# Ledger of designs, part 86: peptides against a protein of PDB entry 5EG6

Target 1, 151 residues: chain A of PDB entry 5EG6
Amino acid sequence: RLRSQTVSTRYLHVEGGNFHASSQQWGAFYIHLLDDDESEGEEFTVRDGYIHYGQTVKLVCSVTGMALPRLIIRKVDKQTALLDADDPVSQLHKCAFYLKDTERMYLCLSQERIIQFQATPCPKEQNKEMINDGASWTIISTDKAEYTFYE

## One batch from the design tools (peptide; made by RFdiffusion4, then SolubleMPNN)

Design b1_p25_2_s1 (from b1_p25_2, 12 letters changed)
Fold by OpenDDE base, seed 3:
Structure b1_p25_2_s1 (fold): chain B 151 residues (1-151), chain A 25 residues (1-25)
Amino acid sequence: as target 1 above (151 residues)
Amino acid sequence: PNLLGVILPSFEEDQTLKAKVVYPP
């Protein structure tokens, strides 16, 4: 469970029909596993099972029911996203969310906005892409739909 | 750090869900 925070901590949240980053509020998102062949749409079929890096997922806000487009969850090593990692996703491990069918676009936090950030190829390491800190996410499981911090 | 709170769903079989898709800029 999420129980610590810092000044620099930001949380994915949905407000006003938009995804954004908040320092005070955090949302709980269903992370659904999709088949690799699942098409994009407002209607989608989810699979049962443990999520592994490299798999396609859907993030759905537990409160609003709004979802991001199909994402490929990738393991993060320092400032790079690993393209070939396939081990199970674990809590407190950093990950990146590649927007499927894009040119290296990743879900990124910039200021209070959620945007797409284009990763840069690693010339010497073809199995890695360089991302910024904003594109690195730490996953924490929760049973709460939404939590608000008081500062 | 950027934190993502997630709920791990559990299904006995595949489910068809509906959700409005929002594309980040």
Scores: peptide ipSAE 0.675, ipTM 0.949, DockQ to the pose 0.731
Fold by OpenDDE base, seed 1:
Structure b1_p25_2_s1 (fold): chain B 151 residues (1-151), chain A 25 residues (1-25)
Amino acid sequence: as target 1 above (151 residues)
Amino acid sequence: PNLLGVILPSFEEDQTLKAKVVYPP
């Protein structure tokens, strides 16, 4: 049993053509690395390599093939997203997904919905942005297409 | 406690993929 898997835990999932949060089912998403200059579109070129914080990624549902817009994966420290972290992404560490080319919008879980949450600048720390708990994600690697969790 | 299950892809070379983009509200 994973430390973060409880009945209160929610998972990113795709259902009915929409991204949502589920307490029972979680989707497996390909996390693809993109070049920083890769344009948004239904067709995109992915790169081989291990993902680092600060890089542009595409999350693609392994079942439906649907994807979120280009994201920048950022390291999370408590309730802040770090803007300048560039170390390798690790499992079980919290991360945030900045929607590229937005005004500090992050992928956020709110109840059963997936929404955009606008982070607040940190006046004292320009390399950080304040996010809520819903915008903090714990990455779990899997080779399964989809997982259903029962407590 | 928001979990994201990911599959780390492995390629021999760069690839062009296609996926419908869904924008969260």
Scores: peptide ipSAE 0.672, ipTM 0.948, DockQ to the pose 0.750
Fold by OpenDDE base, seed 5:
Structure b1_p25_2_s1 (fold): chain B 151 residues (1-151), chain A 25 residues (1-25)
Amino acid sequence: as target 1 above (151 residues)
Amino acid sequence: PNLLGVILPSFEEDQTLKAKVVYPP
């Protein structure tokens, strides 16, 4: 069994029907690929294939079946989200999740809460948006539904 | 760091799934 590395490490988790951040528990989420024209709803069609930055995805909790709204997964460079990156998603790099059809709202971790954070346009770089650290995620693949870490 | 555990699903063909949508504040 594994121990948590630091108290500051947070995981996306679902509890009580809500998404939150946990330092001890992390959920495993199916990351589904959607068509760009797929509408929002409780029913959605998923596609097979490699996920690339810029594509629309659905994150579905493997345990509860709860899902976030449609997201666009974007590549992150330092504290900026890249709007035009389209290479395959890599676990070695940080990513951000833009809430589709919003005004630059990104999935953000704030303490133990999951919120929407509005990114700021980069003045000199139209293909980038400034995000905070809370909106930067590191993807880790797993075959288990949920892990609990002990400190 | 903020960690997201994911499972990469594999399908033989396209699938229609159901999931309750939760909007973060």
Scores: peptide ipSAE 0.674, ipTM 0.949, DockQ to the pose 0.710
Fold by OpenDDE base, seed 4:
Structure b1_p25_2_s1 (fold): chain B 151 residues (1-151), chain A 25 residues (1-25)
Amino acid sequence: as target 1 above (151 residues)
Amino acid sequence: PNLLGVILPSFEEDQTLKAKVVYPP
């Protein structure tokens, strides 16, 4: 239960038309599957199916309807993003969100802000990129539109 | 940890949706 989380826990949330990280409020986001060749825009076609790592997704706030740009969901191993993982995404597992068509930019949490973080290549492992802790996300499946808790 | 609450959508067929895109800095 969310009330049992530590104060250091942060949640992706939308407030005032902006994405931010909250310790008290969390948003529920639709995670839509896109085709790999889907272009960026305010209108997009979503596919039915189970999401796998390496696929293109759209995160849309269930309350505000605001969305992040197209993302590629990638599997996380420790502090690295795996570039070639393609197994099904599981909840409560860590993942990273690569901003599609960028130079290794990932969705990152920094204090209360949501920013882009540039990953660095792994010289010894070409199928991995080094990310920071802020770029690692734990997915929690929910049926609630929005939740607020107090410790 | 950084937590992301998600809803897995289900459709009978492909859908065209609209959403305002917000770019993180």
Scores: peptide ipSAE 0.669, ipTM 0.948, DockQ to the pose 0.739

Design b1_p25_2_s2 (from b1_p25_2, 11 letters changed)
Fold by OpenDDE base, seed 2:
Order: sequence, then structure tokens, then C-alpha cells
Structure b1_p25_2_s2 (fold): chain B 151 residues (1-151), chain A 25 residues (1-25)
Amino acid sequence: as target 1 above (151 residues)
Amino acid sequence: DNLLGYILPSFSEDQTLKAKVVYPP
């Protein structure tokens, strides 16, 4: 039995065919690397290699096989998403997931729901967009398919 | 904190995968 450290911590999870945020359960998601020109669809070609910020990725639930739309993984600095960062992504980094081909829409956690949040431009810094805390994700590498936490 | 557990996929070559896409509201 696994115990969560805090009650306020939420995890990305899939249940009932939908992505949601759970305080007690979380799944492991494949982060697939796509070409920048890869089209959206239920079928997609994935590439081998290390993921860098700014690249297009596909999040796929390891248990259900459900996927989010194409995302651009972006580096987070405080409450801003960096638009031009291109260094390698590693675990424990905070990142944001921009929904590709949208007007600054990011994957966002709101209570128990996963929604899209529209970032606002940073007037003083063209290479940044302002996001809320719900759109900032701490990524953790795991080989486990799914975890359930109890307190 | 918002946590995302992830697995890095490993392929010998590029592959075409299939997954149902869910759009968050």
C-alpha cells in the first residue's frame, strides 16, 4: 500500500474513458515523441529519442490506451511557460503542455477535472506565457503502470 | 502539486501507434 505525502496533491489519471485528477490514484503515461509535422489522429507515428522542451509529444495512458491531443511540452519558470526553451526534459521538472494548434491552451488541473486553460501573453517578455498553477505539472518517471495511494 | 507519472517509451525504430484521443473541455 502506497501513501501520499499530502492530501492536496493531485495526479493525472484516466477513469471511465476520461482524464481526471485524483488525489488517491494516478496512472503512468507514455510520453511519445512526435515529429513537428505529425498530424492529429488516432493513429500517429512516434519517434525514438530524448524529449526536449518545445517538441511535440503524445501522452498515452499505459493502462487504458487513451491519449490526449498532440501537445508541445514547455518548460515552466514560476508561473510562466517558456516558449523558446529547448533543453532536455528530465524528471522532477515542472512543465506545461500546450495543446498544439490552439490559442495558448494548456492542459490544466482544476479540482478533480482536467481542462484547457488559456494562457495570457506576457507583455514584457515575448518568450513567456502566463499560466496558472493548475497548468504546471511535475513529471515523475516510473516503470509502474498505475498507483493507488491510501491515507 | 500536480503530478504526472510517465514512462519513456523505447523503440528499435519509429512506430505507428493507435490511441483514442480525448479532448479536455
Scores: peptide ipSAE 0.667, ipTM 0.945, DockQ to the pose 0.709
Fold by OpenDDE base, seed 5:
Structure b1_p25_2_s2 (fold): chain B 151 residues (1-151), chain A 25 residues (1-25)
Amino acid sequence: as target 1 above (151 residues)
Amino acid sequence: DNLLGYILPSFSEDQTLKAKVVYPP
């Protein structure tokens, strides 16, 4: 039902106070685990532990300290985000980031921009939502050093 | 592909952090 697009390799990056997609520069982001009932805010409590699909997370730029809103990290199967997957997340997995408390909005790459993309329900599979290629992220563990971030 | 470089933080206990929130359009 949804069309795929051919896009060159892009990296999530923060520049000028904004999230964007770069073909050459890439940022290292902390993936913080939140409790499911953690409220949105500039201050938040993070938990220690292994991240599983379905859990609420905060992505924080290690350089700038800027964060995206609360996200639910979801497993990706082809062109769909799985709503009920709960296995551990690991390096090189493809995942989607649902913006919590939205109507199926996902973190999406569109050219050089980072936007929200609304997923489409799967009528025959209630545990899945249709996403585009821009909303599918390959996560890569990095060993970059921590940086001082600015409030 | 869309790539996201990440770091898994490690804490001895729960922590309260502060970060400016940016909403994508």
Scores: peptide ipSAE 0.665, ipTM 0.945, DockQ to the pose 0.720
Fold by OpenDDE base, seed 1:
Structure b1_p25_2_s2 (fold): chain B 151 residues (1-151), chain A 25 residues (1-25)
Amino acid sequence: as target 1 above (151 residues)
Amino acid sequence: DNLLGYILPSFSEDQTLKAKVVYPP
């Protein structure tokens, strides 16, 4: 006997010092804009401005203050990440987060884990990389959360 | 679906921030 399967929704969340995927809890993350030449580090300079695809960003948990490495936010078209899209990012867009300075590694949800997934090149479309569903994120704007940074 | 709740920060000028970096496996 076969049964229908309902795909569960998972949220990016930080717990225990780690990023993970939760079916119940979700984190609100600051998406900070960085300069393209900003170096990786625990200290970084963020820019003011509207985020566009192709730009370098930092995802920072509004609760814990923990961050992922520098990412390039890329537009998603079906099962592909677009490498040259540069239009504004907005709510409900599907995004992929390329880990900067890696070989096509993307932020990926696998069960309850957050991992890196290596995208494969598109043979006929040099401006696209093939990703899996786990590497496709629907972004949802949430109300501002309070977090104080200390330098 | 994989959902990411986000906040777009607003600054009057560039800011230097600190955050512990976690590398996913």
Scores: peptide ipSAE 0.670, ipTM 0.946, DockQ to the pose 0.677
Fold by OpenDDE base, seed 3:
Parts: sequence; structure tokens; C-alpha cells
Structure b1_p25_2_s2 (fold): chain B 151 residues (1-151), chain A 25 residues (1-25)
Amino acid sequence: as target 1 above (151 residues)
Amino acid sequence: DNLLGYILPSFSEDQTLKAKVVYPP
């Protein structure tokens, strides 16, 4: 679990019906595994099993029950998202969340906002896309629905 | 550092869930 905090740390959080980034509050999200052919909707079927990179997932806030649209969780190497990685996802991995059915749009933190960021193709490496730091997420396992701290 | 706190779901079988979908800008 999370052992340390930093001044620059931002957490995914839901506030006022919106996803945002907080420096003081962090939410716990269910990462649900979906079938690759699962359609978008407010009702969806989730699968049991370990999540691997390249699979489709749903992020659901444990407090509000609000969800982001279907995402593909991708492995991050430095400032690139790997398109063909398929190994298991685990705690402390750096991940990028590609919004399905978009043109290289990724879940991105910009100041206190959560936005979509368009990745740039890597000419030298077709199996990679260039992302910014805001689109790189470190996943942390937690047993708390919500945590608030002050520094 | 961008952190995502997560909970691993555990089911005995597939489940159908409901959640309001929010699209980021």
C-alpha cells in the first residue's frame, strides 16, 4: 500500500460528479476487467481474472459509483505507451489508459483536471506511442474507499 | 507523480454492473 507522500503527488478523485486530480484527496477505484468486445454503456458485464496490459477495463469510483468510459490499460516505458505489451498488471506499475475507439487519446492529468491527451506515434517504433507525464499513472492497491491527507 | 488507488474486484462468476459514465474533456 501507499507508504509515502510527495508535494507533487496527484490522485485521481471524483468530486461534484467529475473526475479530477487532487493533491489532498484520493479515491479508490475498482478496475474491472471487460471482454474486448464489450460495448460501451452504463450497464456492463465484468469478468473475473487478472488484468493484463492490452485488456479493456472499467474504472469505477468506489464511493460515487461513477465510471470512466472503456479503457485499454497499457504498459508505460519512460514516456511511451506500449501497444503490444500483454503481461500482468500489478501494484506500482506505471500505466496509461487509452480511451477505446479514439485516435490515440489517453487519460491525462493536467493541473487539477482530468482530460484526454492525444499521443503521438513513434516513427522509429510502431509498437509505441509518445505520451506526456500526465498520462502516466502509478497504480496503488488500497483497502480504503477514500483517503484525505494534509501536508 | 500521478497515483491511482485501486481495489481489485473479486467475483465467483461474471457480473453485470451499472455505473454512470463520465467522459473527460
Scores: peptide ipSAE 0.659, ipTM 0.944, DockQ to the pose 0.728

Design b1_p25_2_s3 (from b1_p25_2, 10 letters changed)
Fold by OpenDDE base, seed 3:
Structure b1_p25_2_s3 (fold): chain B 151 residues (1-151), chain A 25 residues (1-25)
Amino acid sequence: as target 1 above (151 residues)
Amino acid sequence: DNILGYILPSFSEPQTLKAPVVYPE
């Protein structure tokens, strides 16, 4: 039996006006639901309801109020993003965030930076595309605006 | 593990919000 490797934990956080990955602090983000035809901008209309995979969302920092561009939240299966999944999103799900109007660019954690990672098509499975571990996010529901983690 | 803490918003009706946009690298 092979032992599983220990993976470091990183948290999405906003500091100094920038999104980054922190090992010590994590922020709480509103996941706002947008219409599929909502345009990009500083002003946007949000809808009430349960978030489903495939829907367009806005991530807004609860502390700073800063937001990422429009994203499509997609279900993750191993190291692939599912393009046609539409079931409800819940806590502890692994998600990938596709940046709308890009060529398969996903929100990605690289060391302490938040970058865009280009997914690779899966010729064998057209409903999937390959992402790296940095583009896979475990979402956790919280009522805290910000949390500091101490090991 | 990459962790994203989230808060579920709740509205009685659609609302227009304002938030500055930050683009990832």
Scores: peptide ipSAE 0.667, ipTM 0.948, DockQ to the pose 0.713
Fold by OpenDDE base, seed 4:
Structure b1_p25_2_s3 (fold): chain B 151 residues (1-151), chain A 25 residues (1-25)
Amino acid sequence: as target 1 above (151 residues)
Amino acid sequence: DNILGYILPSFSEPQTLKAPVVYPE
């Protein structure tokens, strides 16, 4: 069982061919590292190495094999996404996933849905974008393909 | 909290993968 399991906790999950936010099940997703110049497509080339903030990644469900579009993983500070952070990604850190080649669109959890949320530029800090709580993800490393939560 | 469970893949060399893409709403 996860230490942070609560009734209010939602997990990224794939069911019925769709990404959704589940309160009972969570999927394990491969975080694949891509080159910055990798194009979007069903086929993509992945690299070995440690993931750093600012890098382009592909999230692939370990069970279904379904993937989200190319994302840039960004560090989160409070309710802002940092645009220039480049340190290694660590477990239990909060991350934001910018949909690459969009106008500040981020992967967002809204109730049971996974949607895109448009971040707002931070007027006082050019290297930050304002996101909502739904766009902030706590990442947890796992060796399991899938986890089911029971209260 | 919004939780993302992840696995870090390990490869001996770069690989080409195939995965259907699902776009968020």
Scores: peptide ipSAE 0.664, ipTM 0.945, DockQ to the pose 0.736
Fold by OpenDDE base, seed 1:
Structure b1_p25_2_s3 (fold): chain B 151 residues (1-151), chain A 25 residues (1-25)
Amino acid sequence: as target 1 above (151 residues)
Amino acid sequence: DNILGYILPSFSEPQTLKAPVVYPE
């Protein structure tokens, strides 16, 4: 008899200068809005306003100040990332983060690592790309810099 | 589930920030 498998919850976290997936700690990341023409670099200009899908963002760890490369935040529909959604991003939405200027690479959680996952084009739907579960992120708004979860 | 905790910053005007960039594997 096989027992029911429980999927462990993992959180994006920064430790030791690296982004990783933690089962116990989660970081709070600033989602900074960038102009679409903002270049990649350690210095960048951020804008005010509501984040919408399709916009370019920078995720900056509120504790360490370390950032991921420029990302395009995309809406998730089941197991696909939508390429043309532009509605506001909200609490508890599922998002995918496309690494800007890559060949369909998305921010992905694999075990304890944060990697790039290459999405596959949807043959019948040009406005969608197929992603895996690791590339789907549930976003949660927080006012805490960091949270430690104890089971 | 994969969770990303976030904070929405608020600015009165555009700001220039500096942050080291870490590339995923």
Scores: peptide ipSAE 0.659, ipTM 0.944, DockQ to the pose 0.709
Fold by OpenDDE base, seed 5:
Structure b1_p25_2_s3 (fold): chain B 151 residues (1-151), chain A 25 residues (1-25)
Amino acid sequence: as target 1 above (151 residues)
Amino acid sequence: DNILGYILPSFSEPQTLKAPVVYPE
């Protein structure tokens, strides 16, 4: 669903033990690959390899060590998350992060908050779910632990 | 745009990691 908003660049960031959206600071997150059957927990086993859409991942802040729950990284096509895409993830792709074992909940940016947004099924396209702009993430590869932007 | 900066980890073999889990609102 499209909405009219004034949009500015926001970055996923961790501060004070919480994930938030910053306009000036961005965190660098490890994207760890998990097995599809890996259980949720503070301890988890990660695998090496190229990340593909549809795979289960853990996002871990490189600075704080804080992690989000298990996510499935999904390809984004406009306002939809693709459920069956399995090609490799690359830099500058737009991705959606489905919170695993939820009812279509996706990692979403709302102003300065990081929330869960429930996607809507696409009745005529079973391989897609409708997401909002806040649930679409542009991923950027970085070697920096943390970046602060100053204008 | 919503930006997520990421680092790809590299391991010689599977590793067990520990990280506190934070649930979004």
Scores: peptide ipSAE 0.664, ipTM 0.945, DockQ to the pose 0.760

Design b1_p25_2_s4 (from b1_p25_2, 11 letters changed)
Fold by OpenDDE base, seed 1:
Structure b1_p25_2_s4 (fold): chain B 151 residues (1-151), chain A 25 residues (1-25)
Amino acid sequence: as target 1 above (151 residues)
Amino acid sequence: DNILGYILPKFDKPQTLKAKVVYPE
């Protein structure tokens, strides 16, 4: 009489000009590296290099070109976001995306919506913030995109 | 699970891009 729980998989997706969570469709997002001092705006300068936790990034939908605000990608340990991790981001890591310059707001999935979730500080562990499962993202790498620019 | 598919772009030099910004609720 115990029901087996079905794990629901949701994907970050853009539809109708909005970010949402889809069970059928998924978007491929560029993770662009920004300088730490890069300002928020529709125009931004991206850098080459491996993405490390703690760095500022822009998530840009490869299809629509729509982007989220500047984010800091943070490593996740269980249900906590690590504030001081700086190792390279890799395939299948669990990540949290802190909305830069907010009061502990993280990109969060709630049903079919993408919302902001306020993390709770960990008084005993100042290098961690408590997040919910909706704010934990498993990242999956797709084919790399290469860009060459000439002047 | 919450899945985010990502692409790592490679640039020869820093590049200015333009994208509409959408804020989560």
Scores: peptide ipSAE 0.708, ipTM 0.960, DockQ to the pose 0.659
Fold by OpenDDE base, seed 4:
Structure b1_p25_2_s4 (fold): chain B 151 residues (1-151), chain A 25 residues (1-25)
Amino acid sequence: as target 1 above (151 residues)
Amino acid sequence: DNILGYILPKFDKPQTLKAKVVYPE
């Protein structure tokens, strides 16, 4: 059974201490690069370098300073997340954010909420996982596309 | 479309940052 829904543009945003999806406001998030073996915590060590698919990242709200758990940024191909892509990430790419150390859980936009969506294994293609539209993100560089941080 | 606005940070060396972690539903 199929049904159609209106597609709307929504933005990842933080309000009231929570991540949510806004139709009017957008948050600017730092994409911090972590080592693959970096542990989860409120304190974490970030590295310099270009972000590639497959790498571990931290998304930190530039306004509130709140962060999501460690994520692996993955390339999106149609309705699938690619598990083995490792090329550089650039703006306007579609990507998915796998919650590290979960069973195929991805950052997902559902209505006004930010939730976890469990991807379905692709039996015929082990290097892919099936995601829904809510788990596919278009990343856009902000006007202040790059910040330099000093010790 | 689901939009994520991002900023690329630049560091001259590794840095330890602090951020409150919020888990999605």
Scores: peptide ipSAE 0.710, ipTM 0.960, DockQ to the pose 0.699
Fold by OpenDDE base, seed 5:
Structure b1_p25_2_s4 (fold): chain B 151 residues (1-151), chain A 25 residues (1-25)
Amino acid sequence: as target 1 above (151 residues)
Amino acid sequence: DNILGYILPKFDKPQTLKAKVVYPE
């Protein structure tokens, strides 16, 4: 009897100082809200607030403390990333993560690797960019962490 | 499916954090 191909589930994970896609382990990442004018760097100022599509965020691994560069979280409609969506981020919808200040580069899963995928402009709809399945992420809330720092 | 587990942070005020930045391939 022939085995049918199954769709593999992979999770964003950090190991060995690198982001990768794991079938066995998944990381929990803080989604930090940044100001739109926040510069890239090892130090960054995070804000409190409910995350909306179109906002700049930092994904920080809760275990290793490693972060991806600044991202813009975008709403996904089928195989397109929406450029003008600004409603609150929902777990019921897939998300895409645009690498800020790039030419349509998105966080993408390819096999076990995390890469940048260049989206293609949508000719008929300027408010959309075509992405592949690897650039579409299902976000799942694991917890809510409260930070109280007094500097 | 590509899954990203996340934690929503809560701050009483803006905070400056430090994290090593890793660029994807």
Scores: peptide ipSAE 0.715, ipTM 0.961, DockQ to the pose 0.643
Fold by OpenDDE base, seed 3:
Structure b1_p25_2_s4 (fold): chain B 151 residues (1-151), chain A 25 residues (1-25)
Amino acid sequence: as target 1 above (151 residues)
Amino acid sequence: DNILGYILPKFDKPQTLKAKVVYPE
């Protein structure tokens, strides 16, 4: 069961201190760039620059300040996540978010819940992992597309 | 469709941020 269809459009959202999938409300998230060797923690150092597939990122809710653990953003080709893609991430791209230090676990939408989904290795193509539709995210820039932080 | 709205952050220099980490199920 490597593939599934979503019933309706859902948005990543934070409510009650938890991440969930909403059909009505959408959250705006900072996609922070981390060094590949950055450790997990409530304190983390972020870098400036364009985000490329394969890089480590932190998703932080702009309203609540809640964050997911460190993720690797990966390019999606149909029902597969590409392991070696390194081109820039851009508007309306489909992305998959691999949870670092896991066995092929990806951020996944299931009904109203945000869960982890384990991808299956692709025997014919070593540079791909098979994911379901719930693990594929269309990223959209908000009207607050840019926010600059100063010391 | 699964939608993720995002904001691009910019920094003059590397910044140390704080955020509570929530693990998905």
Scores: peptide ipSAE 0.702, ipTM 0.959, DockQ to the pose 0.706

